# Peptides against a protein of PDB entry 2AKA: the designs that were tried, part 7

Target 1, 299 residues: chain A of PDB entry 2AKA
Amino acid sequence: MEDLIPLVNRLQDAFSAIGQNADLDLPQIAVVGGQSAGKSSVLENFVGRDFLPRGSGIVTRRPLVLQLVNSTTEYAEFLHCKGKKFTDFEEVRLEIEAETDRVTGTNKGISPVPINLRVYSPHVLNLTLVDLPGMTKVPVGDQPPDIEFQIRDMLMQFVTKENCLILAVSPANSDLANSDALKIAKEVDPQGQRTIGVITKLDLMDEGTDARDVLENKLLPLRRGYIGVVNRSQKDIDGKKDITAALAAERKFFLSHPSYRHLADRMGTPYLQKVLNQQLTNHIRDTLPGLRNKLQSQL

## One batch from the design tools (peptide; made by RFdiffusion4, then SolubleMPNN)

Design b1_p8_7_s4 (from b1_p8_7, 5 letters changed)
Fold by OpenDDE base, seed 1:
Structure b1_p8_7_s4 (fold): chain B 299 residues (1-299), chain A 8 residues (1-8)
Amino acid sequence: as target 1 above (299 residues)
Amino acid sequence: DILSLLPP
């Protein structure tokens, strides 16, 4: 079972090398959500490192194929920079920024050309995610006026594929019924078969409010359900609060919260990693026979 | 050959 994700990673790398952008419906998980929904923070919590671009507005501007590989060693490798091992995750961040700027220029535009990043770590489960640009309604700075539509079109290239699972990231401190992530997921997956809900910012909800009904899958039912997570605040990041302490605080949050205590064993970043690993592994197993047949018919 | 990467 553990070898199926690495197998798809090799397929992803091979397709990226031949310039076939997304033509093959590979079993994958696309990460979708509004700007500042917490997508990049969830991914960093999986790795246990700060390594993604940060800032206001559109942070992710190219699809990031993030391949997590359980290993005894900790390092990162880019497909565009073969043979270079990154052990400093700040250098990983800088390489993502540089490679993004090389393709998009300095105008903060977007590109559909993916960055392929593999992270080896003892702290990860085998998991591959495609981080996508955050949905926005308002262009900022030098962004083109149609940036909202460009992002939407880019997301649709991934999420419309039948073998694409959707990790829909929604902040709890906003109206979840109006979540951009859940809206796009419902558009392309109206029966909620391919969508996994992630609810962030549960710690930032107004006093006397909770997301219990969402997390219990009662408000907007998804077959694959919802998982709540608590990310570090920007103050915690600036204060150099480590991810280990943040994960302990997340566990404490769920255990101590009256509305979430009964769900605590099915919440948090470690549980999300486990679920995504299992979901992706099973999804690959189910889809690979059909993918083989499709590829054979095209040859 | 991408097909060679797929199990039979």
Scores: peptide ipSAE 0.116, ipTM 0.862, DockQ to the pose 0.727
Fold by OpenDDE base, seed 3:
Structure b1_p8_7_s4 (fold): chain B 299 residues (1-299), chain A 8 residues (1-8)
Amino acid sequence: as target 1 above (299 residues)
Amino acid sequence: DILSLLPP
């Protein structure tokens, strides 16, 4: 039986090529969260490479369909430049920036037109995620005053779809009751059936505070639960700290923390990747029969 | 044929 995730990747590529992005409810995972919540850092930790745009403000300005494919080789390919294999992940970052600027211009505006990136690696599980722009309330630079609503409207195009799973990324060092990710997830998934919670920045919480009740699914229950992760600090990123070393530090953090030690085997980036692979595979299996019937009725 | 990609 062909892997279900690569099958959906071929469907995504085919629909992107015909410009019918809006009408097809493909099984997918949309990544949502406030600005600087750590969304892009989670994706880079899956790959083990620095390859996403970085900076202050809204960094992700177009949806990024990130298709991770387990392979014996390591390289990236874009749908918009077929036949070019990228082995330098810095060139991948530069291509995302260039392709973003080509469509949005220099005003730091947003576009709903996806970038499709496939990464082949021996270090990944098969997994497809849609990285979305970070929610913000404050326009920066030449951004339009309504940028908050433009971002929200873009996110709603994905998260309102019944076959869309929601990866809600929230920082632990901020009030989780005010989490933009959990708010939007609750709006479109009030029963918490489609939402997976990710809690970042657990290492940056104030002394004497913890996110134990959230991680134990006691505060805002989600059917799919919560997974805590520890990303590299901005200082570690700027210092080019190795992601493998950061993943070892993450494991050590959970094992050594009194509030999280009992959860340590159900926390961290490697566990999150496994859970997402399993959840997406099962979701595709459950969704494909209905999708086939819908497609047959439209042809 | 997109349908040929989908399992029966």
Scores: peptide ipSAE 0.115, ipTM 0.861, DockQ to the pose 0.762
Fold by OpenDDE base, seed 4:
Structure b1_p8_7_s4 (fold): chain B 299 residues (1-299), chain A 8 residues (1-8)
Amino acid sequence: as target 1 above (299 residues)
Amino acid sequence: DILSLLPP
């Protein structure tokens, strides 16, 4: 039996080719969070490469369907550039930016049309994520004054779907009760059945504070729980700190922290990747029979 | 055929 995640990847590609991406309730994980919540850093940490657009404000301006495929080789492919293999991940970043600008223009507008990126790597588990634009309240540059609502509406197209899992990315150094990610997740998943919490910036919390109660699923319970991660600082990113070294530092952080050491084996980016692979695989297994029936009824 | 991609 083919791996379930690669199977859904082929469905995603097929639906993308026919422009029906928004209408089909495919089993998927949508990544949501405020600007600078650490969404892109989590994805880059899975790949072990810097390849996502960076900057201030809204960086992700189109949905990015990121299909991670475990392989003996390392390269990326875009659905819009079939047959071109990217081995330089800087070129991957540039292609995302160029393809975004081609559709949205240079005004930093948004588009609901996905970019489909597949990354083959020996360093990844099979995992598909849809990176969504960061929630914002303030237009920047030539963005329309209603950009907040445009982003929200775009996110809602994904997260309202019953087969969409929600990776809610929230920074720990901000009030989690005010988390944009957890707010939108609670709106569309009030029982916390589809939401996986990711808590970033645990290393940036004020002295004497911790997110233990959140990570122990005691504050805002999610059926699928919370996973804490420590991303590279902006200084580490600018300094081109190796992601492997950052993952070792993350492990050390959890093991050495008095509030988190007892959770350390259920924290960090490698554990998150494993959990997401398992959650997505199980979710696909559970949803595919129903999806087949729906598709058959629409034909 | 999208249905052909789905397991039986």
Scores: peptide ipSAE 0.106, ipTM 0.859, DockQ to the pose 0.775
Fold by OpenDDE base, seed 5:
Formats: C-alpha cells, sequence, structure tokens
Structure b1_p8_7_s4 (fold): chain B 299 residues (1-299), chain A 8 residues (1-8)
C-alpha cells in the first residue's frame, strides 16, 4: 500500500499545476500564528536545515506547501522549477525569496498563490504542512494599510476547510489569551477538533512562571492537545548553531525543568514530528473516501 | 487523471 502522505502530495501537485490553489478541501495541516511566534523555526527544526526566509515583520508572504519525504538522499525540489535538485539549503532560501518577490513584487505584499517545496531527507518523517503568513496588526514598508485583513482572509481560505487541520503556534512568553493562532483556530474550530497547539519560547518565560497548565491541556482544552517546543534563539540562528545540538538542548530543557520533567516524553520537536505524521496519516485515511466521492461528483 | 491516484 502506497504511503498516504506521498499520495496526497501528488494530489496537491496536480491541483497546483491546474491553478486550483486553496479551493480544494484536501487533507492538510495549515500552520498559523502571529509574527515571530516561531513557526519558521519549527519547520526548520523538522528539516534540520536553515532554509526559510528571515527578517523583521512579515517573512512568509505566500503559502508554502512544505512536503517532507523520508529518503536516503537529502535534496529539495520546487514545483515551479521541476527537475532542478537543490542540495544547498541556502539556495532553497534564495529561491523562496525570489519566487515570492516575482509574484508579490518588492512592496512586501502577499499572494494566495502557494509555493510548493518538497524536501527529501533521511532526517524527516513523511509530513506535509502549509506554512501561512504570520498574523500582524501593523503594516510595514510599502504594505497596504489593510494587510492584517488580507492575511486573515488568506488564512481563512485554508482553515475554514473541514479537512484542514490547524497547527496553532503560540509563544509561551506572551499571553495565550491573546494568541492570534488560538483565536483564529477557535473562530473556525470552536470545539477544538481540528487544532493542534504548539507552544514555543518556553525557555523565554519569566522565572517563576510556566506553561504547565496549557501543556497539560487544562487551560484551553484542545482535543488533539498541546506540544511544547524550544527553538533556537535568534542569537543561535545568527551564529549558525547546529539544529541537532539545539534538539539535544531542547530535550535537556524539558528533562531539567521542574514544571515539565513529567511531560518531557510528550514534548519537543521530535515528538511533534511523530504526532503530526500520525495525525496527518490518520486524517488522510479518514478523508480520502469522502474526497473521492466529491471529486467524482464534480467531474 | 487525478481520480486514478485515489484508491478505489
Amino acid sequence: as target 1 above (299 residues)
Amino acid sequence: DILSLLPP
């Protein structure tokens, strides 16, 4: 039996090739969160490479369909330049930036047209995520004054779909009641059936505070629960600190922290990858019969 | 054919 995630990847590529962007209710995981919530760092930690655009403000300006495929080799491919293999992940970053600018221009605007990126790696589980622009309230540069609403409208095209799971990324060092990610998730998934919570920046919380109640699913219950992660600091990213070393430090953080030690086996980036792989696989299995019937009725 | 990709 073919792996279900690679099967859906072929469907995503086929639909992208015919110009059907967000209109199809494919089983997928949309990544949502405020600016600087740590979304890009979570995705890079999955790959074990620095490959996403960096900067202040809105960095992700187009949906990025990130298709992770377990393989004996390590390389990336874009759907828009089919047949070109990227082995340097800095070139992957540059291609994302160039392809973003080609469509949006230099005004830091957004576009709903996805970039489809496939990464083959021995270090990944099969996993597909749609990285979405970070929610913001303040336009920067030449951005239109309504950029907040443009981003929200773009996100809504994905997260309102019944077959869309929501990876809600929230920083622990900010009030979770004001989390843009949890707010949009609650709007479109009021029963918390489709939402997976990710709590970042646990290492940046004030001394004597913790997110234990959130991580134990006691404060804002989600059916699919919460997973805490520790990303590299901006200093560590700028210093090119190895992601493998950062993952070891993350494990040490959870094991050594009085509030999190009892949760440590259900926390961290490797556990998050495993959970997302399992959740997506199960979701595809449950969704595919209905998707076939829907497609057959439209053709 | 997208339908051919879907299991029966």
Scores: peptide ipSAE 0.123, ipTM 0.867, DockQ to the pose 0.737

Design b1_p8_8_s2
Fold by OpenDDE base, seed 5:
Parts: C-alpha cells; structure tokens; sequence
Structure b1_p8_8_s2 (fold): chain B 299 residues (1-299), chain A 8 residues (1-8)
C-alpha cells in the first residue's frame, strides 16, 4: 500500500479521465472563501512559487485540483497534457488561464469541470486541495447577473459531500460574522465537523483589534480548529518578495505579536500545511473502506 | 473497475 494521499490522487486522476466530474465523494479538501480572501496566496505559499492566476474579480473560474507531492525534483504536470513537465511556474499560470478560457470562453464565466495540476517539489508535503472560485456578489465584465448563484451552486457540489473537508479562508480585517467562507461552511456543516478555519490578513487588522478569540476557537468553534496565516502584501507581491522571506516574516509576526505569541507554534503557513497533510491522511484512512465498499456495490 | 484496482 502506497501513501494514502498519492493513492487518492490516482483515484482522482482515474475518475477525471472518465468524466465523473463533481459526482465524486472522494476524501478531499475544498478551499472556499470570498474574493480576495487570500486563498491563492495560501496555496502559493505551500508551493513556494507564484503560479496561480491573479487579477481583479474572479480569477479562479474552474475547480483546481492541486496535488502536491513531495519529491526530490521540482516540476508541475497537468492531467490534460500528460508528459509535459513544467519547471517555469509562470508557464503553469499561463496554462491554467489558457485551459480555463478554453472551456469557459472569454466572458469570464465559470465551469464545474476541474483542472488537475500536480506539483512535485522538495518543499511540499503531500497534500491535495481543490481550489474553488471565490464567492462574489457583483458580476464583472460579461458575467451573467446570476454569477453569484452559479458560483454557490458549484461550491455546493463539493462542500455538501460527506467526505469533503472544507478549508474556509476568511480575512481577519473584515467582519468574520459576514465571512462568505464561514457562512457556507456553517450552512453545509452546521456542527463544524468538516471545516478547518484559516484566518488571513492578521497583519492588516486595525490597531487595538485582534482575532485571538477566533484563533483560540472560542468565538465560532470548529472541531478542527483555526490556523492564522500572514500572506505577502500586494506591495510585496508586486516587488517580487521571496516567499521564503515572507514565511520568515510570518513567523516573526506571530512571535512578536502580544495577542498571538502564545499561539505562534500553532500558526503560520508551514504549520497549516502540516496540519492539512495529517488531517487529510487521517480522513482518507477513515473513509477509504467505505468508499471501496460503495464502489464494489456499484459494479 | 480501475478505481477498485487502485484500492486493492
């Protein structure tokens, strides 16, 4: 038996090849959050590379199955173009954009058909995430007026599945009571059993305020808890600040902040990646027997 | 069928 996460990756690839789409109830983590909540930055920090589409409005318009695989080599590969190894992550970004446009057209619409991207790297832990379009209320460009509901419907195809864990990404500098991520998570997971909270933009909170109560799991309790992270600022991104340096700054932030110092060892991107790896592995172990039985009964 | 083979 191989590692559990790579095993599920093979299942994902196999089902994608036969066009199962979102009908799958594979053990997985779906990433949800409002636009500009910091989802892309979190994922890029895991890889240590800039490779996701950026811009204003909706950037992720198809589900992105991101399969991180620890390896001695560093390259990316798409399921839709097997055999092509990407070592330039800018080319990865361009391929995501091109493949998205191929299906959705030029109207900035959305599609529920996933893009499968595998990244081999010595800098990652084994981890698979499904990045979903950011929730929005206002259509942009040629988007249909009901784009908000289209996005919600797409997200619901994933997050309603029993074997789907939810990575709810919320910015700390906004009212968490109005967090799109936490709202949808609570709707489909009212007992907070499948939801992992990520709090971004902790460094952008108003002076005199903090998210300590949230991070300590006291305000909106989740069984799987909350993890705070600090992403690069837009200025840092534009200035091409190195992600490694940003991770060091993140560590320093938590250690030096009076409200978070006591939590510092359970905060930050590296800890988040570790927790997700462990939780996903355990989740797979718990769900695979049932999945196997279900598949056998469908023959 | 292939999925089951992967799980075996």
Amino acid sequence: as target 1 above (299 residues)
Amino acid sequence: SEALEILD
Scores: peptide ipSAE 0.166, ipTM 0.871, DockQ to the pose 0.645
Fold by OpenDDE base, seed 3:
Structure b1_p8_8_s2 (fold): chain B 299 residues (1-299), chain A 8 residues (1-8)
Amino acid sequence: as target 1 above (299 residues)
Amino acid sequence: SEALEILD
C-alpha cells in the first residue's frame, strides 16, 4: 500500500479542479496566523530553501497547498505547469508570485483558488500543509476595505472542515491572548482537539519574560500541545543567512535558555516537522475509511 | 471513481 500522505496528495491533485465548492473533506493541515507571525518562515525551514514570497503586509494571497515529499532528489513541481521541474528555488518563488498575480492582479487582492506545489527533497519528511493568507485588519495598497473579512472567510472554508487540523502560528513577542491564530482556532475548535500551537519569535521576547507556561500547555491548553520555534530574523533573511545555520542557532537557543532548556528536545523546527508528519499520518488513517464511504455513496 | 481507485 502507498504511503498515506502521498495517497492524500493524489486525492488533492485529483480534486483540485473542483475548488472550494466541493463537499469533500480531505484530511489536511491548514496553517493560520496573523500577518508577520512567521508562517512562511516555518515552511521554508522545513525545506531548507528560500522559496516563498516575501514583503510588507499580506504576502500569501492564495492558499498554497505545499506537498513535501521525501526523495533522493531535490526539485519542485507545480500542478498548473505539469512536467516542469524546478531545481532553482528562486524560480519557485517567482512562479508563485507570477501565478498569484495572474489571478489576483496587481491590487494585492486575494483569491480562494489554491496553488499546488510539490517539493521533493532528501531533507524533508512527507508532509502536506495548506498555507493561508495572514490575518490582517488594515488594508494595504489597492485592497478593499473589507479585506480582513475576505481573508477570514477564506480561512473559514478550510478550518471549519472536521477533517482539517489547524496549525496555529503565534508570535511570542505579542500578547498571546490577542493571537489571531488562536482566536480563530478557538472559534471553530473550542475544545482544542484539532489545533496544534506553534510559538514563533521566542528570541524576540522582552528581557525577563518567557513563554514557558504557554509551551508547557498551562495557559491555553491544546490537546495536541505547543511547539516553540526560532526563525531567522528579517535581517538574516535579507542577508541570505543559511537556513541550516539558523536551525543550529535555534537548537542552541533552546538549550541555553534557562526557561526552555528542559523542553529543548520537544522544541524546534525539526521536532515540529516530525510531529506534524506523525499527526497527519495518524489523522489520515483515522479519516480515510469515512472518506472512502462518502465517495462510494456519491457514485 | 478515480478517487476510489486511488484509495484501493
Scores: peptide ipSAE 0.155, ipTM 0.868, DockQ to the pose 0.686
Fold by OpenDDE base, seed 1:
Structure b1_p8_8_s2 (fold): chain B 299 residues (1-299), chain A 8 residues (1-8)
Amino acid sequence: as target 1 above (299 residues)
Amino acid sequence: SEALEILD
């Protein structure tokens, strides 16, 4: 069961080598959300390292196929530089930035060509996610005026695929009815069969307001439900607050909050990681027979 | 073909 995710990783790598990208309907999880919704923070919390580009505006500008592999050792490898093991995750961040800039140039444009990053760690479960650029409405710098549509088109290449699960990341401190993530998910998954909701920034909600109804799956029901998480603030990141401490604070937040205490065991980053591992594994098991048949018929 | 080999 646990070997199914690594199996799909090999498929992903093989197809990437021949230039087959988003048009392949592999069982996978695409991460979608608006800019600053907290997508990168969620991924970093899984690894327990700061390794993704940060900043204002669009930070993820290429799809990032993030393959997490449980291992006794901790290091990262890129498909585009085989054989190089990264043990310093700052160097991982720099490599992502460099590889992104190499393809997109200095205009902060986007490219549909994925970056394939594998992270070995004792702190992760086997899990593969495709991090996609954050949805935006306002071009910045030298970005083309139609950058919003370019991003949407890129996302649609992934999320329209039947075997693609959607991790929809929405901030709690914004109106959920206006969530870019849930809007795009509803468009391609109207019955909510492929969408997993993640609610970030629960700690930043106005006093007297909570997301209990959302987290209880009562407001906008998803078959796969919602999981709330608490990420580090930008101030915390700048202040070098470690992720371990942040995860402890997250647990404390849910346990101590009157609206969330009863849900605490089904909230937080560790629980999210477990759920995603299980759901992806099960999804692969259900999908691979059909994929095999499809590939066989094409020979 | 390689994909099928991986799946075997």
Scores: peptide ipSAE 0.173, ipTM 0.876, DockQ to the pose 0.734
Fold by OpenDDE base, seed 4:
Parts: structure tokens; sequence; C-alpha cells
Structure b1_p8_8_s2 (fold): chain B 299 residues (1-299), chain A 8 residues (1-8)
């Protein structure tokens, strides 16, 4: 038997090819968060490469099914261009942008049609995430005035599914009570059973404040808990700071911070990656029997 | 059908 995550990857690819039935509920992790919450940075940190579109406003405009596969080689493949192996991750970024524009046009509109990207790397654990457009309230460019609701509706197509885990990405330097990610998660997962909290920008919190209570799961409890991360600053990104170096800095941050030192071994991007791998694997194991039954009933 | 085959 194949590893469970790669197995579901094959299912995802198959369903993408034929159009997924609305009644099918694949075990998956949907990534949600407001614009600039740090979602893209988290994903890039997993891969160790810059490969996602960047910019102001809405950057992700189609769902991105990101399938990370541990491998001895490093390359990326898109489902829409099978057989082409990308080894330059800048080209990966360009392809995402081109494929997005091909469907949505240049008006910065959105589309619910996923882009399927598989990344083979020795630096990743097996992990599949669905990156979703960032929640926003203000249309930009030629976006329709109801873009906020279009995005929300798109997100709901994923996060309302019972077998969808929610990676809720919230910046610590904003009021977490007003977190777009946690709000939508609470709406569809009121008991906090399917939601994993990621707290970004811990390094950008005001002096004298910390997110200890949140990270200890005491403020807004989630069954699956919270994991804090420190992403590269915009300055670091612009300066092309190496992600490996950034991960070392992240570790140092948690170890040296009085409020987080005791949590350091359960914080940071590498730990998040491990947790997500484990949780997704277990989730797939738990849900596959039910999925099989549903598929059989639809024959 | 293909999905079921994958799950086998």
Amino acid sequence: as target 1 above (299 residues)
Amino acid sequence: SEALEILD
C-alpha cells in the first residue's frame, strides 16, 4: 500500500481531471487567512524556495493544491502541464501566475478552479495543502465590488466539508479576536475540531506583548492547538534572505524569547511541518473508509 | 471507478 498522503494525492489528481463531485469530501488541509497573514511564506518555508506569487492585495486567486512529496530529487510538476519538470522555482512562480491569468484574465478576478502543483524535494515531508485566496474587504484593480463575498464563497466550498482540516493563519501583531482566519474557522468549525492555528508575525508584536496564552491554547482553544512561526520579514524577502537562515533565526527567536522559550520545541516551521504531516496522515486513515463507502454508493 | 481502483 502506498503512503496515505500520496494516495490521496492521486485521488486529488483524478478528481481534478474529471471534476470533483460535490458530494466527495477528500481529506485535506485548507489554508485560510487574511491578506498578508503570512500564508504564502509558511508554504514557501516548507519547500525552502521562493515560488509563490507575491504582491499587494489578493495574490492567490485560484486554489493551489500544493502536494509536497519527500524525494531524493528536487523538482516541481503541474497537473495542467504533465511531463514538464520544473527545477527553477522562479519558473514555478511564473507558471502559477500565467495559469492564473489564463483563467481569470488580468483583471485580478478569482476562479474556483484549482491549480495542482506537486513538489518533490528532499527537504519536505509528505504534505498536501490547499492554499486559498486571502480574505479581503476591498476590491482592487478591476475586481468586482463583491470580491469579498466571492472569496468567502470559494473558501466555504472547501472549509465546510467535514473532512477538510483548516489551517488558520493569523498574524500575532493584529488582534486575534478579529482574525479573519479564526472567524471563518469558528463559523464552520464552532467546536474547534478541524482547525489548526498558525500564528505568524510573533516577532512583530508590540514590545511588552506576547501571544503566550494563544500558543498555550488558553485563549481561543482549538483541539488541534496552535503553532507559532516566524517568517522572513519583507526586508528579508526583498534582500533575498535564505530560507534556511530564516529558519535558524526562527529557532533562535523562540529559544531566546522569555514568553516562548518553554514552548520552543513545539514551535516553528519544522515542527509545524511535522505536525501537519502527522495530522493529515491520521486524518486520511480515519476518513478513507468512509470515503470508499461514499464512492461505492455513487456507482 | 478510477478512484476506487486507487483505493484498492
Scores: peptide ipSAE 0.163, ipTM 0.871, DockQ to the pose 0.759

## One batch from the design tools (peptide; made by RFdiffusion4, then SolubleMPNN)

Design b1_p9_1_s1 (from b1_p9_1, 3 letters changed)
Fold by OpenDDE base, seed 3:
Structure b1_p9_1_s1 (fold): chain B 299 residues (1-299), chain A 9 residues (1-9)
Amino acid sequence: as target 1 above (299 residues)
Amino acid sequence: SDEILSILD
């Protein structure tokens, strides 16, 4: 059953090689969220390495197809430079930045052309995610005035597809009703059938407030529910705080919080990884019977 | 196209 994810990985790579992307309806998970919602931190926590670009504003400027593969060895490979194994994840980050700039230029523009990155690790479950640019309302640097809509248009190319699951990342320290992630998810998935909610920054909520109702799926119900996580602070990221230590602190947070203690076993990054692996596997299984015919019509 | 479809075989 877990071999289904590598199968779809091969399809993703093959379609990327021929320049097909937005027109395909492969079973996949698209990650959406506002800028600074914590998307990059969630992905890095899965790998246990710092390897994604950092900064203010739009950090992810091309779709990143992140293919996590359980392996006895730890290294990364890019589809655009096959044969090169990266064992230094800082070099992975630099390659993402360089490849992004090569296509978009230095004006912090965006491109719909994906970067395909495969990470082999003994510390990951098989899992493929498509990290999308963070939604923004304010252009930065030399970005065009309509950058917000360019990003939205790019996201819509993925999330409107029926076989696309949506990992909606929302910060708890902001009004959930104004969540960019949940808004776009509701637009394309009004019945909440394809959306998985991730609530970040639970540790940054004001004292006396909590997201219990959200996490219990009582406020804005999603069929696939919500999972809360606690990411490293920006200070911790800048200081290169150990991710393993951060994951331990996350566990402690949920166990010690009066509002979340009863949910602790269904919260946190490790649980999120497990759930996503299972849901993606099941989703692929359900989609495969019709996939061949659909792909034939799309080629 | 044929090569891609063969992945599903």
Scores: peptide ipSAE 0.267, ipTM 0.896, DockQ to the pose 0.913
Fold by OpenDDE base, seed 4:
Structure b1_p9_1_s1 (fold): chain B 299 residues (1-299), chain A 9 residues (1-9)
Amino acid sequence: as target 1 above (299 residues)
Amino acid sequence: SDEILSILD
């Protein structure tokens, strides 16, 4: 059962190698969210390393197929440079930036061509995510004035696929009814069948407010529910706060919060990893027979 | 093509 995710990883790599010329709807999880929604922090918390580009405005400018593989060793590999094992995750970050710039240039443009990154780690569950550019309305640098729509078009290439699950990352300290992630998810998944909600920045909500109703799946119901997480602040990231310590603080936050204590065992980054692993595995199991038939007819 | 199909075997 757990081997299903690695199987899809091999399919992803194979299709990437041929430029994805085949119209194949692979079972996968696309990560969507507005800029500064905490999307990158969630992914880094899974790995337990700082390895994603950071900055103001648009950061992710190419889809990042992030394949997490449980292993006794810890290292990363890129599909575009097979055989090179990265053990320094700062070098991983630099490679992502370099590979992005190689294709998009220095104008902060975007490209729909994915970067494929596999991370082996004893600290991860098998899990594959496609990190997509953050939704924005404001061009940065030399970006074209229609960058918002370019990003949306790119996202739509993934999230419109029926076998694509959507990890919608929304900050709690903003109006969730206006969440970019939930809006795009609702557009392509109006019945909330393919969307998993992640609520970040719960620790940054105004005093006297909470996201209990959302987390209990009562406000904007999703079949697959919501999971709250607490990421490191930008100050903590800049200060190189240890992710392990941050995860402990996250657990403490949920356990000690009057509004979330009863949900604490179903919240937090570790629980999110488990849920995503299970949901992706089950999703692959459900979709793979149909996918196999489609591939046999098209290849 | 054949390689891709072999993954599903």
Scores: peptide ipSAE 0.238, ipTM 0.887, DockQ to the pose 0.741
Fold by OpenDDE base, seed 5:
Structure b1_p9_1_s1 (fold): chain B 299 residues (1-299), chain A 9 residues (1-9)
Amino acid sequence: as target 1 above (299 residues)
Amino acid sequence: SDEILSILD
């Protein structure tokens, strides 16, 4: 049933080709979170490569439809430049930045027009995610004063859709009660039926504190539960710490932590990938019977 | 439209 995700990928590409963008109710996973919540790091950990734009403030300024496809070879392709295979993921990063600037200009504004990026890799499971701009309250640079609301409006175009699952990314070293990701998820999914919680920065929590109750789904219950991850530090990223090594360190973190050891097999980036693959596949299967009729009404 | 729907066939 792994072919269901590629099927939806073809639908996504086809709709993008005809200019149908964020208004589609395709089965998909939208990634939401505040700025610096660790969204980009999670996605890069899936691929095992550094390929997303980095910087201060807002980084993702267009929706990024990230289509991961398990393959014997490793390369990336953009829908907007068909036929070009990227094997250098630094070039992938540069292309994302260039394509973003082409549409938004140099004012650090945002656009709801998605970038479609497909990554073939032997190191990934089939998985499609829509990376969305990080929620913020403070305009930077030449951003309009209402940038917060522009971002929220963009996110709402995705997360309000019935067939959209929500990957809510929240840092553990911040008050989860004030999590932008969980707030928006609760707003559009009050019963917690479509939301998957990701808790980052577990390694940065204050001494003597832990997120066990959250990870055990006891504090803010989600039907689809929570998965904790440990991303590379900014220092590690700047130092080009190998993602494989980081994943090993993540495993060690959970195994060695008194509060998390019993959960270790259901934590970490590899487990998150498996869960997302499974949940997306199942979600597509459940929605396919009615998808044709629904799409006909939208075309 | 027909092309898109054909994906679901």
Scores: peptide ipSAE 0.249, ipTM 0.891, DockQ to the pose 0.891
Fold by OpenDDE base, seed 1:
Structure b1_p9_1_s1 (fold): chain B 299 residues (1-299), chain A 9 residues (1-9)
Amino acid sequence: as target 1 above (299 residues)
Amino acid sequence: SDEILSILD
């Protein structure tokens, strides 16, 4: 069977249409991390476009089922707005914000109801990710006082599922032992079977320190290992540095860094995308034999 | 349900 990721995409869309979201244990990758861990930047780097909400605090407030599809053309489509092709990714961002606000209101609350976004691009591999709200400890602005628990409860609806792989995004410039992403992953995946570690902000580490031991899978071992990435800085974003240039800089960073040069071919956003494509494809293949029977019993 | 299952056919 070919095109396994598109197959699961059709399942995701069908279940979303009938209002069944996290109840079904579909093979998928959930993206988890603390606020400002770099989740949105990683996803945008895959697409090569700026299209996700930005800002301080919680920017992702609904699960975003991001379905990347390799295509000769470049455009985006929302499940809630079928037939409309978005070619301006600023409009994609605005639609995400509008659709989020439609459900959550203007109080910066969250909703467990996913937004389904499909992006066709010649620059992507087939890959589906479920972007989840960033974990927080302190409510800000008009957020409800229990926002931390609401977010955690939402994340748990996804990551507790056996067929859910976990993309745990952790910044290198923070104590990795206290990573929100790795903590929640360890809680639901204590043996590290379903977790893929992503280490961001490697370029922002204190001088004289590095994350070599983590990236070599020696500090906090995961079966599926760790991949380091370098995202655009806020200065780069403000300066309109394009993602292509950022990816080149990322490659240069790993190649020129004395602690990471030997790992360079297994680091960076392009490698991460390839690994995730392969991991998801293989995971779907492994889970499909039992999926039909399980679906029959749940529907 | 049948429509969803047909995706796996």
Scores: peptide ipSAE 0.254, ipTM 0.892, DockQ to the pose 0.908

